# Peptides against a protein of PDB entry 5T59, part 153

Target 1, 112 residues: chain A of PDB entry 5T59
Amino acid sequence: TTPTMQSTSLLTEHLGYPPISLVDDIINAVNEIMYKCTNAMEKYLMQRNIIGKKDFSDEIKIGTAKLESLLENSVDKNFDKLELYVLRNILSIPSDLLEENRFRLLHHEKLV
Target 2, 90 residues: chain B of PDB entry 5T59
Amino acid sequence: EHIRFQRLVQVCNKALEESIRKLQSWEKIHECFPNYGQTREGIENLTVCQQQVIKLWSNLSRVEFDAIFHERSIEEKLNQLDDLINKARS

## One batch from the design tools (peptide; made by RFdiffusion4, then SolubleMPNN)

Design b2_p25_4_s1 (from b2_p25_4, 9 letters changed)
Fold by OpenDDE base, seed 3:
Structure b2_p25_4_s1 (fold): chain B 112 residues (1-112), chain C 90 residues (1-90), chain A 25 residues (1-25)
Amino acid sequence: as target 1 above (112 residues)
Amino acid sequence: as target 2 above (90 residues)
Amino acid sequence: SIAEKTLKRVEELEKKYGKEPDEFF
């Protein structure tokens, strides 16, 4: 189900944080990991940039940049889909329960 | 009974796997280093590099995502959400 | 508000990837 003002508020109360905060944590983490990976790749190859009498530094820099772009595009797409999936299918409240009784349940649990 | 956290883990794994898929392709790697990869030593270096980066990706993602899930208490919260929904429907 | 931001992001994503609910992507 698509998030609503009501569901977001209820989930925020339940979680102690907005649902999107979890998604942001995940996305921020994978982005950081992505750049750590590409940086590591570049550094590794740049330490091995000379083979025989030829210096491949320029090719390594360009090639690593291409791989970074490739990875960025893939991460962007897949984690966009993840965000959408999580917010619609995991951190969601069925529409039939988005009524006063659902809110009462949350309050009841807090009071017990 | 409890399904949401399992789904979260699954979708995270899926996203991570699909994201790294192209780097798992030797052809894609080699295409980025056409001349470097024509040398024996270059191929060896690229092979090791590819393996290391994939391992790094896997290890870092596991550690970081587990930390996020713990800090957000998401398994407990999702289980509670499942319970609340089930209770409301009973 | 955070809720408004959430809805806006979802809307933008749905424009790119579709509005149909996913069983699994």
Scores: peptide ipSAE 0.638, ipTM 0.949, DockQ to the pose 0.603
Fold by OpenDDE base, seed 1:
Structure b2_p25_4_s1 (fold): chain B 112 residues (1-112), chain C 90 residues (1-90), chain A 25 residues (1-25)
Amino acid sequence: as target 1 above (112 residues)
Amino acid sequence: as target 2 above (90 residues)
Amino acid sequence: SIAEKTLKRVEELEKKYGKEPDEFF
């Protein structure tokens, strides 16, 4: 079910916040986690950058950056799909409830 | 009867799992460190690093997402939504 | 409005990933 102005309004009233706000929180969180992970990886390897008298710092930096990019792309795609799914299928109001009598029901329940 | 919150959790887990899948590939990790990974010690370090990062990803996401769900009271709200829908259809 | 932004965002996503309903992503 594609969100509408009315459904978004009703859900906002029900939730106390716009549906997209939840998704924004989720996406922001995963982005933060992503960079924490890549940073941790780089730090871990940089502490172990010398093997056999050879310094692999440059390779580690480049390699970690590549992995970060891979993760970024994957996160972007998967959580875009998540956002779409959540807004269409979870934080949504069925069409049969998008009628005047049903709107009143939702509103009435909120007020009672 | 209450399905929306479960679906939310499921889709979140799915997105997290799919997102980290690339880092779960040893081949892809090794390709990023071609010379480093040719050393025994390098392989060991990469192995541990991979495991730790995946664990960190899992742990942080669990904690942060649970916090979000709590702060937004989303389980309760989604359950209420389910109830309203079911009531309307009954 | 926030509602308009939401609809626009959904539209953008649907353009990229399709408009078909998802049983499960």
Scores: peptide ipSAE 0.652, ipTM 0.948, DockQ to the pose 0.594
Fold by OpenDDE base, seed 5:
Order: sequence, then structure tokens, then C-alpha cells
Structure b2_p25_4_s1 (fold): chain B 112 residues (1-112), chain C 90 residues (1-90), chain A 25 residues (1-25)
Amino acid sequence: as target 1 above (112 residues)
Amino acid sequence: as target 2 above (90 residues)
Amino acid sequence: SIAEKTLKRVEELEKKYGKEPDEFF
């Protein structure tokens, strides 16, 4: 079910915040986690950049950057799909219920 | 009866699992460090690094997502939404 | 408005990933 002006307003009232705010929190969190992971990886390997008498610092920096890009692309795609799914299928109101009776029911529950 | 929150958790887990999938591939990891991974110590370091980053990903996501769900009271709100919808249809 | 932004965002995502209902992906 595609969101509408009505459903978004009703859900905002029900939740106490816009539905998209939840998704924003999730996406912001995973992005933060993503960069923490890649940073940790780089730091770990850079502390172990010398093997024998060879310095692998340049390769480590390039390699971790590649992994970051891979992860970033995957996160972007999967959480775009998550956002779409959540807004259409979870934080949604069936179209057949977007009528006067449903509005009254929600309003009544709010007052109780 | 209550289905929306369960689905939210499921889709979040799915997105997290799919996102980290490529880092779970040793081949992908090794490809990024072709010369470093030719050494014994390099292989050992990459192995530990891979394991640690996957654990970090899993642990941080669990903690942060649970915190979000709690702060937003989303389980309660979604359960209420399910109830309201069921009530409206009865 | 937030509602308008939401609808626009959904539209953008549907253009990229399709309008058909998804189960989990």
C-alpha cells in the first residue's frame, strides 16, 4: 500500500512522529555502524602493516577503501529496499480503512 | 494477530545480513589484499580482522536498532496499529 | 511538508526498485 497524505498524517498522530523518522533513524544508525566497521578494519591492519621487512601500508589503505565501497553500495541498496518496504507494508494503513470510521476509531482511542 | 513488528524485525535483519554478505566472503577479502594475503601473517591478520568486523557489525546493529525501537516505542505502536485495523474490520 | 517529502521519497524508490509489492528481498 502506497502512503498517502491521509495515511501519513494518521500514522504521525498515532506514532507521535512521522513514519519516515523511524526509517531515518535506522538508516543513520547503519551508516554510522558501517563506517565504524571499516575504520576499525583499517586501524587493525595498519597496526600490522609491517610483515618481515616489507611495508604494506599502501595496499592496506587501498584494500580497506575497496571494502568500504563494497559495503557502502550494499548498505545503500538493501536499506533503500527496507525503507520502501517499511513505508508500504509496515507503517501503512489499508486503503479500505482510510475512511470516516477508521478516523473516528483512531481519534477515539487517542482520547481514552 | 500482531504481525507488523515481527515483520519490521525480520526485514531489518534481512537488510543487515545481505549488507554484510560480501565481507563474509574470504575471496572478496583476499582480493583486496593480494600481496598482503600472500604472507602467513597477512592471512592470519585478515582472518582475525574479518571475524572481528563481522562481530562488530552484528553487535552494534543489535544494540543500536534495539535502542531505536525502544525510543520510538515501535513495538507497542505497531501492535496498537494491528489491533486498530483488526477492530475496524470486525 | 513531511507528508509530501515522504510521498516523493517513495516515488523515487519505486522508480528505482519497482512498484510491485515486495515480501522481503
Scores: peptide ipSAE 0.651, ipTM 0.948, DockQ to the pose 0.624
Fold by OpenDDE base, seed 2:
Structure b2_p25_4_s1 (fold): chain B 112 residues (1-112), chain C 90 residues (1-90), chain A 25 residues (1-25)
Amino acid sequence: as target 1 above (112 residues)
Amino acid sequence: as target 2 above (90 residues)
Amino acid sequence: SIAEKTLKRVEELEKKYGKEPDEFF
């Protein structure tokens, strides 16, 4: 179910934070991890940039940049889908409960 | 009974797995280093690098995501949400 | 508001990936 003003407010009260905050934490984390991985790769290869009499530093820099771009694109797409899925299917309140005003249990259980 | 947290873990794992899929391809890695990968030492270095980065991806993701889930108490909150929904429907 | 921000982001994503409910991507 697509998030609404009502469902977002109810979930925020239940969670103690907006649903989107969890998604942002996840996305920020994976982005940080992504750049740590690509940086580690570049550093590892740059420490091994000379083979025989040839210096491969330029190729390594270009190659790692390409891999970073590929990873960025994949992360962006997959975690966009993750965000959409989480907000629609996990951090959501079924429409039938909202329509029948049964979502009041969220408030009731919190106060009792 | 409790399904939301399990689904969250599953979708996170899937997103992580799909994101790293291209780096798991030796052919794709080799294409990025066409001349470097033509040398024996280059191949060896790329092989180790590939293995290490995949492990790093997996380990960091596990640690960081677990930390987020803990800090946000998301398992408990999602279980409670499941219970509330089930109670409302009963 | 935070709710408005959430709805806007969902709307933007649905424009890219569709509005139909998904069982699993």
Scores: peptide ipSAE 0.637, ipTM 0.949, DockQ to the pose 0.623

Design b2_p25_4_s2 (from b2_p25_4, 9 letters changed)
Fold by OpenDDE base, seed 5:
Structure b2_p25_4_s2 (fold): chain B 112 residues (1-112), chain C 90 residues (1-90), chain A 25 residues (1-25)
Amino acid sequence: as target 1 above (112 residues)
Amino acid sequence: as target 2 above (90 residues)
Amino acid sequence: SISEEILERVEKLEKKFGDEVDKFF
């Protein structure tokens, strides 16, 4: 289902925060993890940049940058899908619960 | 009975798995280091690096996502939501 | 409002992915 003003309000009250806040936390976390991974990879290889008499520093920097871009694109795509799915299917309230009598159920349960 | 939190975990895992899939490809890794990967030591270093980064990805995501879920009390809240929905439909 | 922001993001993503998201997961 598509989020509405009613569902958002009810979910915000129920959760104690807007539904989108959870999604933002997830996305921010994976982005941080992503850059930690790519940074670790670059550092690891740069510590091993010389093989024999040849210095591969430039190739390592370029290569790790390419991998970072690859990972960025994949993370962006997959977690955009995740955001849509979560907001439509998980952090959602069925339409039948948004009817007048059932709409008050969530509010009533909170007060009891 | 309770389905929403399970689904949340599942889709998070799916997104994480699909995101790291390309780094799991040795071919793609090697393509980024064409000359470095022509050396024995280079191959060894890339192999270890690939394994370590995948493990780091998995470990960090597990820890961070669990922390988020805990801080947001999302399992409890989603279970309650399921219960409310089921109650309303009964 | 928050609801408007959420709706805008959802609509943007729906344009990008459509119904394939439900099939993906």
Scores: peptide ipSAE 0.697, ipTM 0.954, DockQ to the pose 0.814
Fold by OpenDDE base, seed 1:
Structure b2_p25_4_s2 (fold): chain B 112 residues (1-112), chain C 90 residues (1-90), chain A 25 residues (1-25)
Amino acid sequence: as target 1 above (112 residues)
Amino acid sequence: as target 2 above (90 residues)
Amino acid sequence: SISEEILERVEKLEKKFGDEVDKFF
């Protein structure tokens, strides 16, 4: 179900916030987590950058950057899908209820 | 009867699982550290690092997402939404 | 408006993924 002005208004009233606010929270959180993970990985390896007589610092920095990019792309893709799914299927009002004006129950129950 | 919140949790978990899947690939990790990973110590370090990052990802996501769900009262709100919809269809 | 913003985001994502999202989850 594609969001409409009507469904958005009803959901916003019901939730107390716009539906996209929840999605934004989720996306912001995962992005933060992502960078915490990549940072932790880099820090861990940089503490172990010397093996024998060789310093692998440069390789570690490059490698972790590549992994970060890989994770960024994956997060972006999967959570874009999540956003679409949530807005279409979870934070949504069935179209048949809107068409039959049964959505008034959502508004009515809130006011009563 | 209450399905929306369960679905939300499921899709969040799915997105998280799919997002971290690439880091679960030892081959991909090793490819990023071609020389480092040719050493015994390097392999050991990468192995531990991989495990720790995956655990960190899982733990942080659980904590942060639960916090979001709580702050937004989303379980209650979605349950109410389900109830309202079901009532409307009755 | 908020509704317009949501619609724009949904439309953008629909162009990118279509109906595969429902199959994915």
Scores: peptide ipSAE 0.693, ipTM 0.953, DockQ to the pose 0.840
Fold by OpenDDE base, seed 3:
Structure b2_p25_4_s2 (fold): chain B 112 residues (1-112), chain C 90 residues (1-90), chain A 25 residues (1-25)
Amino acid sequence: as target 1 above (112 residues)
Amino acid sequence: as target 2 above (90 residues)
Amino acid sequence: SISEEILERVEKLEKKFGDEVDKFF
């Protein structure tokens, strides 16, 4: 289902935070992890940049940058899909339940 | 009965797996280091690097995502949501 | 509003992926 003002309000009340906050946490986390991984790769290879008499520093920098771009594109695509899926199918309330009685149910649970 | 949290975990894992898939390809790695990878020592270094980065990806994602789920109490909240929906339909 | 922001993001993503997301996961 597609998020609505009503579903967002109900979910925010239930969760204690907007549904999008969870998604943002996930996306921010994976982005941070991504750059930690690429940075680690570059550092590892730069410590091993000389083989024989040849210095491969420039190739390593360029190559790592290419891998970073590749990973960025993949992360962007897959976690955009994740965001859409989560907001549609996980952090969602069926439309048939988006009525006054549903709100009363949540309110009742909070009071008990 | 409780399905939403399981789905959340599944889609997170799927997204993580698909995101790292290209780095799991030796061909893709080698293409980025065409001359470096023509040396024996270079191949060895790239092999270790590839393995380490994949492990780092897996470990960091597990720790960070678990932390997020805990801080947001998302398993409990999603279970409660399932229960509320089921109750409303009963 | 928060609801509007969510809707905008969903709509943007729907344009990008359509219904393939449900099949992907």
Scores: peptide ipSAE 0.692, ipTM 0.953, DockQ to the pose 0.846
Fold by OpenDDE base, seed 2:
Structure b2_p25_4_s2 (fold): chain B 112 residues (1-112), chain C 90 residues (1-90), chain A 25 residues (1-25)
Amino acid sequence: as target 1 above (112 residues)
Amino acid sequence: as target 2 above (90 residues)
Amino acid sequence: SISEEILERVEKLEKKFGDEVDKFF
């Protein structure tokens, strides 16, 4: 279901925070993890940049940058899908309950 | 009975798994290091690097996402939401 | 408002992915 003003207000009251705050936390976390992973990869390989008489530093920098870009694109796509799914199907109130004015139960249960 | 939190965990895992899939491909990694990967030592280094980064991805994701879920009390909140919806329909 | 912000984000994502998201997960 598509979020509405009613559902958003009810969910925010129930959660204690806007639904998108959880999504933002997840996305921010995975982005941080992503860059930690790519940074670790680059550092590991740069410590092993010389093999025999050849220095592979430039190739390592370019290669890790390519992998970072690939990972960025994948993370962006998959977690955009996640955001949409979560907001539609998880952090949502069924439309039939809103239409029948049964969503008031959320307020009632909180106050009692 | 309680389905929303389970679904949240499932979709988070799916997104994480799909995001790291390309790094799990040896061919894709090797393509990024065409000359480095032609050396014995290079192959060994790339192999270890691939394994370590995948483990790091998995471990960090588990720790950070669990922390978020705990801080936001999302399991409890989603279970309560399920209960409220079920009660409203009964 | 917060509701408007959420709706804008959802609409933007729906434009990109449509109904394939439900099939993906």
Scores: peptide ipSAE 0.693, ipTM 0.953, DockQ to the pose 0.843

Design b2_p25_4_s3 (from b2_p25_4, 10 letters changed)
Fold by OpenDDE base, seed 2:
Structure b2_p25_4_s3 (fold): chain B 112 residues (1-112), chain C 90 residues (1-90), chain A 25 residues (1-25)
Amino acid sequence: as target 1 above (112 residues)
Amino acid sequence: as target 2 above (90 residues)
Amino acid sequence: SVSEEILKRVEELTKKFGDEPDKFF
């Protein structure tokens, strides 16, 4: 279902925080992890940049940057999809519970 | 009965798996290091690097996502939501 | 408001992906 002002308010009350806060935590975490991974990769290879008489530092820097870009694009796409799915299908309230009597039930259950 | 938290975990795992898929391709890794990967030592270094990065990705995501889920009490909250929905429909 | 922000983001993402994410990517 598509989120509404009513459903988001009810979910915020139930969760103790807006649904989007969970999504933001997830997205922020994966972005941090992503850059930790790419940084680790670059550092590992830069410590092994000389093979024989050749210095591959420039190639390593360019190569790791390319991989970072690939990962960024994939993370962006997949976690945008994740956000949409979570907000529509997981952190959502069915239409039958968006009726007046059901709103009261959800609110009542929390207070009791 | 309780389905929402399971779905959340599944979707997170799927997103993580799809995001790292291209880095799991040796061909794509090698393409980024065309000359470095023509050396024996380069191939060895890239192989170890690829394996370590994938493991790091998996381990960090597991730890961080579990921490988020715990801090947000999301399993409990989603189970409660399932229960409320089921109760309302029964 | 926060609720309005959520609706805005959902709308923007829906424009990009439609119902595709419902298939578990």
Scores: peptide ipSAE 0.688, ipTM 0.952, DockQ to the pose 0.820
Fold by OpenDDE base, seed 5:
Structure b2_p25_4_s3 (fold): chain B 112 residues (1-112), chain C 90 residues (1-90), chain A 25 residues (1-25)
Amino acid sequence: as target 1 above (112 residues)
Amino acid sequence: as target 2 above (90 residues)
Amino acid sequence: SVSEEILKRVEELTKKFGDEPDKFF
């Protein structure tokens, strides 16, 4: 289903926070993890930048930057899809529950 | 029946798996370090690095996502939502 | 409002992906 003003309000009341807050937490977390991973990779390789008598520092910096970009693009795409799925299919209220009698049920259960 | 939290976990896992897929490709890793990866020692370093990054990705995501789910009480809230929906349809 | 923001983001994402995310797994 597609979120509405009514469903988002009801979900916010039910959750104690807007549905988007959960999604933002997830996205912020994965972004932080992503950069921790790429940073760790660069540091690991830069500590091992000399092989024989050759310094591979420049290649390592360029290579890790490329991998970071690849990961960043993939994270962006997949978690945008995740956001849409969550908001439409998980943090959603079926239309039958948004009808008059069912709407009251949600409020009633919260107050009991 | 509770289904929403299970789906949340599944879609999160799917997104994490798809996001790290390219880093799981040795060919993709190697092509980013064409000269470094031509040395024995370079190959060894890249192999260890790849494995460590994938493990770090998996471990950090598990810990952080579980923390988010707990802090937001999302399993309980989604179960309650399922119950409300099922009750309304009964 | 927050509700309006949610609707706008859903709209933008729908333009990008359509119904594809519904078959994400």
Scores: peptide ipSAE 0.675, ipTM 0.951, DockQ to the pose 0.848
Fold by OpenDDE base, seed 3:
Structure b2_p25_4_s3 (fold): chain B 112 residues (1-112), chain C 90 residues (1-90), chain A 25 residues (1-25)
Amino acid sequence: as target 1 above (112 residues)
Amino acid sequence: as target 2 above (90 residues)
Amino acid sequence: SVSEEILKRVEELTKKFGDEPDKFF
C-alpha cells in the first residue's frame, strides 16, 4: 500500500525512527561498497599496468571508470526499486487498520 | 506468520545480485579493456580482478547490511508489526 | 517534514517504476 501521513507517523513511533531512515542506511551502505569495489579494481590493475613494456595505465583508468559508471547505474536503478518496494510492501500498514483500533494497539503495547 | 523481515532480506539480496550482474559478465569486463585484455597477462589479471571484486561485493554487503539490520532492530520490529496486524485481524 | 519527504520520494519512484517492483523483483 502507498504510504500516508498516518502510516508513516505510526511506523515512526513503532520503529523509533522514520521508515526512510532504514532505506537511506541501505542505500548509503551499498554506495560506499560500490566505490570500495571500483577503487579496489583500479588499484589492483594499476599495480599491473605494464605488460611487455607497454604501459596500459590510461586504458585502465578509462576502463575502471566505465565499470564504475556501469555499476553505479545498476545500483541506482535496483535500489530505487528496492526503496519503493520496501516503503509500499514491507514498512507499511494495511489501510483497513489505519483506524482507531490501530492506535489503540500501539497504545496498549506501550502500556504493557 | 512472520513475513516482512524475510521479504526485506530477499529484496536486498535480489537488488545486490542484479546490481553486480553486469560485472559478472566477462564480455562486459573485456570491453572496458580492449587492448589490455588482448594480452595473456592482461586476461589473467582481469580474471582475478573480476573474481575478487565480486567476492568483495558479496562479503561487504553481507556484513554491512547485517549491521544495519541489527542497529535498527528491524527483524524484531517487523515481527512485531506482523503480530500487531495479525492480532488486529483476529 | 520527514513524512512529506517519504511521500514525495514514493511519488517520484512510482512515476519511474509504477507497480513493477511489487512483483518482488
Scores: peptide ipSAE 0.689, ipTM 0.952, DockQ to the pose 0.758
Fold by OpenDDE base, seed 1:
Formats: structure tokens, sequence, C-alpha cells
Structure b2_p25_4_s3 (fold): chain B 112 residues (1-112), chain C 90 residues (1-90), chain A 25 residues (1-25)
């Protein structure tokens, strides 16, 4: 179901925070992890940049940058999909309950 | 009866798996290091690097996401949401 | 408002992906 002003308000009350806050936490976390991974990869290879008499530092830098970009694009796409799914299907209130004013149960249960 | 938290975990795992899929491709890794990967040592280093990165990705994601879920009490909140919805429909 | 922000982001993502994510990836 598509979020509404009403559903987001109710969910915020229930959760104690806006639904989007959870999503933002997840997205921020994965982005941080992503750069930690790519940084680790670059550092690992740069410590092993010389094979024989050849220095592959430039190739390593370019290669790791390419992999970072690939990962960035994939993370962006998949977690945008995740955000949409979560907000529509997990952190959501069925429309039939809102239409029938049965959402009042959420308020009632909290107040009682 | 409680389904939302399970789905949250599943979709998070799926997103993580799909995101790292390209790094799991040896061909993609090798393509980024065409000359480096032509050496025996280079192949060995890339192999280890690939494995370590994937492991790091998995471990960090598990730790960080679990922390988020705990801090947000999301399992409890989603279970309560399921219960409220089910109660409203009964 | 925060609620408006949520709706805006959902709208933008819906334009981008439609209902595709609903099949659970």
Amino acid sequence: as target 1 above (112 residues)
Amino acid sequence: as target 2 above (90 residues)
Amino acid sequence: SVSEEILKRVEELTKKFGDEPDKFF
C-alpha cells in the first residue's frame, strides 16, 4: 500500500520515530560498509602492488575505483528498491483498515 | 502470524546479496586488473582480496543491521503492528 | 513535514521502479 499522511503519522506514533528513519539508518549503514570494503580492497592490493619488477599501483587504483563504482551503482539500485518495498509493504497500514477507520485501534491500544 | 519482521530481514538480505553479486564474479574482478591478473601472484592476491571483501561485507552488514534493528526495536514494533492489524480484522 | 518527505520519496521511487519491488525482489 502507498503511504499516506495518515498512515505515516500513525506509524510514527507506533514506532516512536518516522518510518523513513529506519530506512535511512539501513541505507547509511550499507553505504558506510560499502566504502569500508572498497577501501580495504584497495589497501590490500596496494600493499601487494609490486610483482617482480613491475609496479601495478596505477592499475590497482583504477581497478579498485571501477569496482567501487560498480558496487555503488548496485547498492543504490537495490536499496532504493528496498526502501520502496519496506515503506509500501512492511512499514505500512492496510488501506482497508484506514478506510474503515479501524486504524483507531492503534491509537486506542497505545492510550489504554 | 508475525510476518513483517521476517520480511524485513529477508529483503535486507536480498538487497545485500544482490549488491555484492558483481564482486562475486571473478570475471568482473579480473577485468578490472587485466595486467595484474596475468601474473600468478596477482591472481592469488585478487582471489584472497575477493574472498576477504565478501566476508567483510557479510560480517559488517550483519553487525550493523542487527544493531539498527535493536536500536529501533523493530522486531517488537513490527510484531505489535501485525498483532494490531490481525486484531482489527478479527 | 516528515510525512510529506516520506510520500515524496515513495513517489519518486514508484516512478523509478513501479510495483517491481513488491514481488520481494
Scores: peptide ipSAE 0.690, ipTM 0.952, DockQ to the pose 0.780

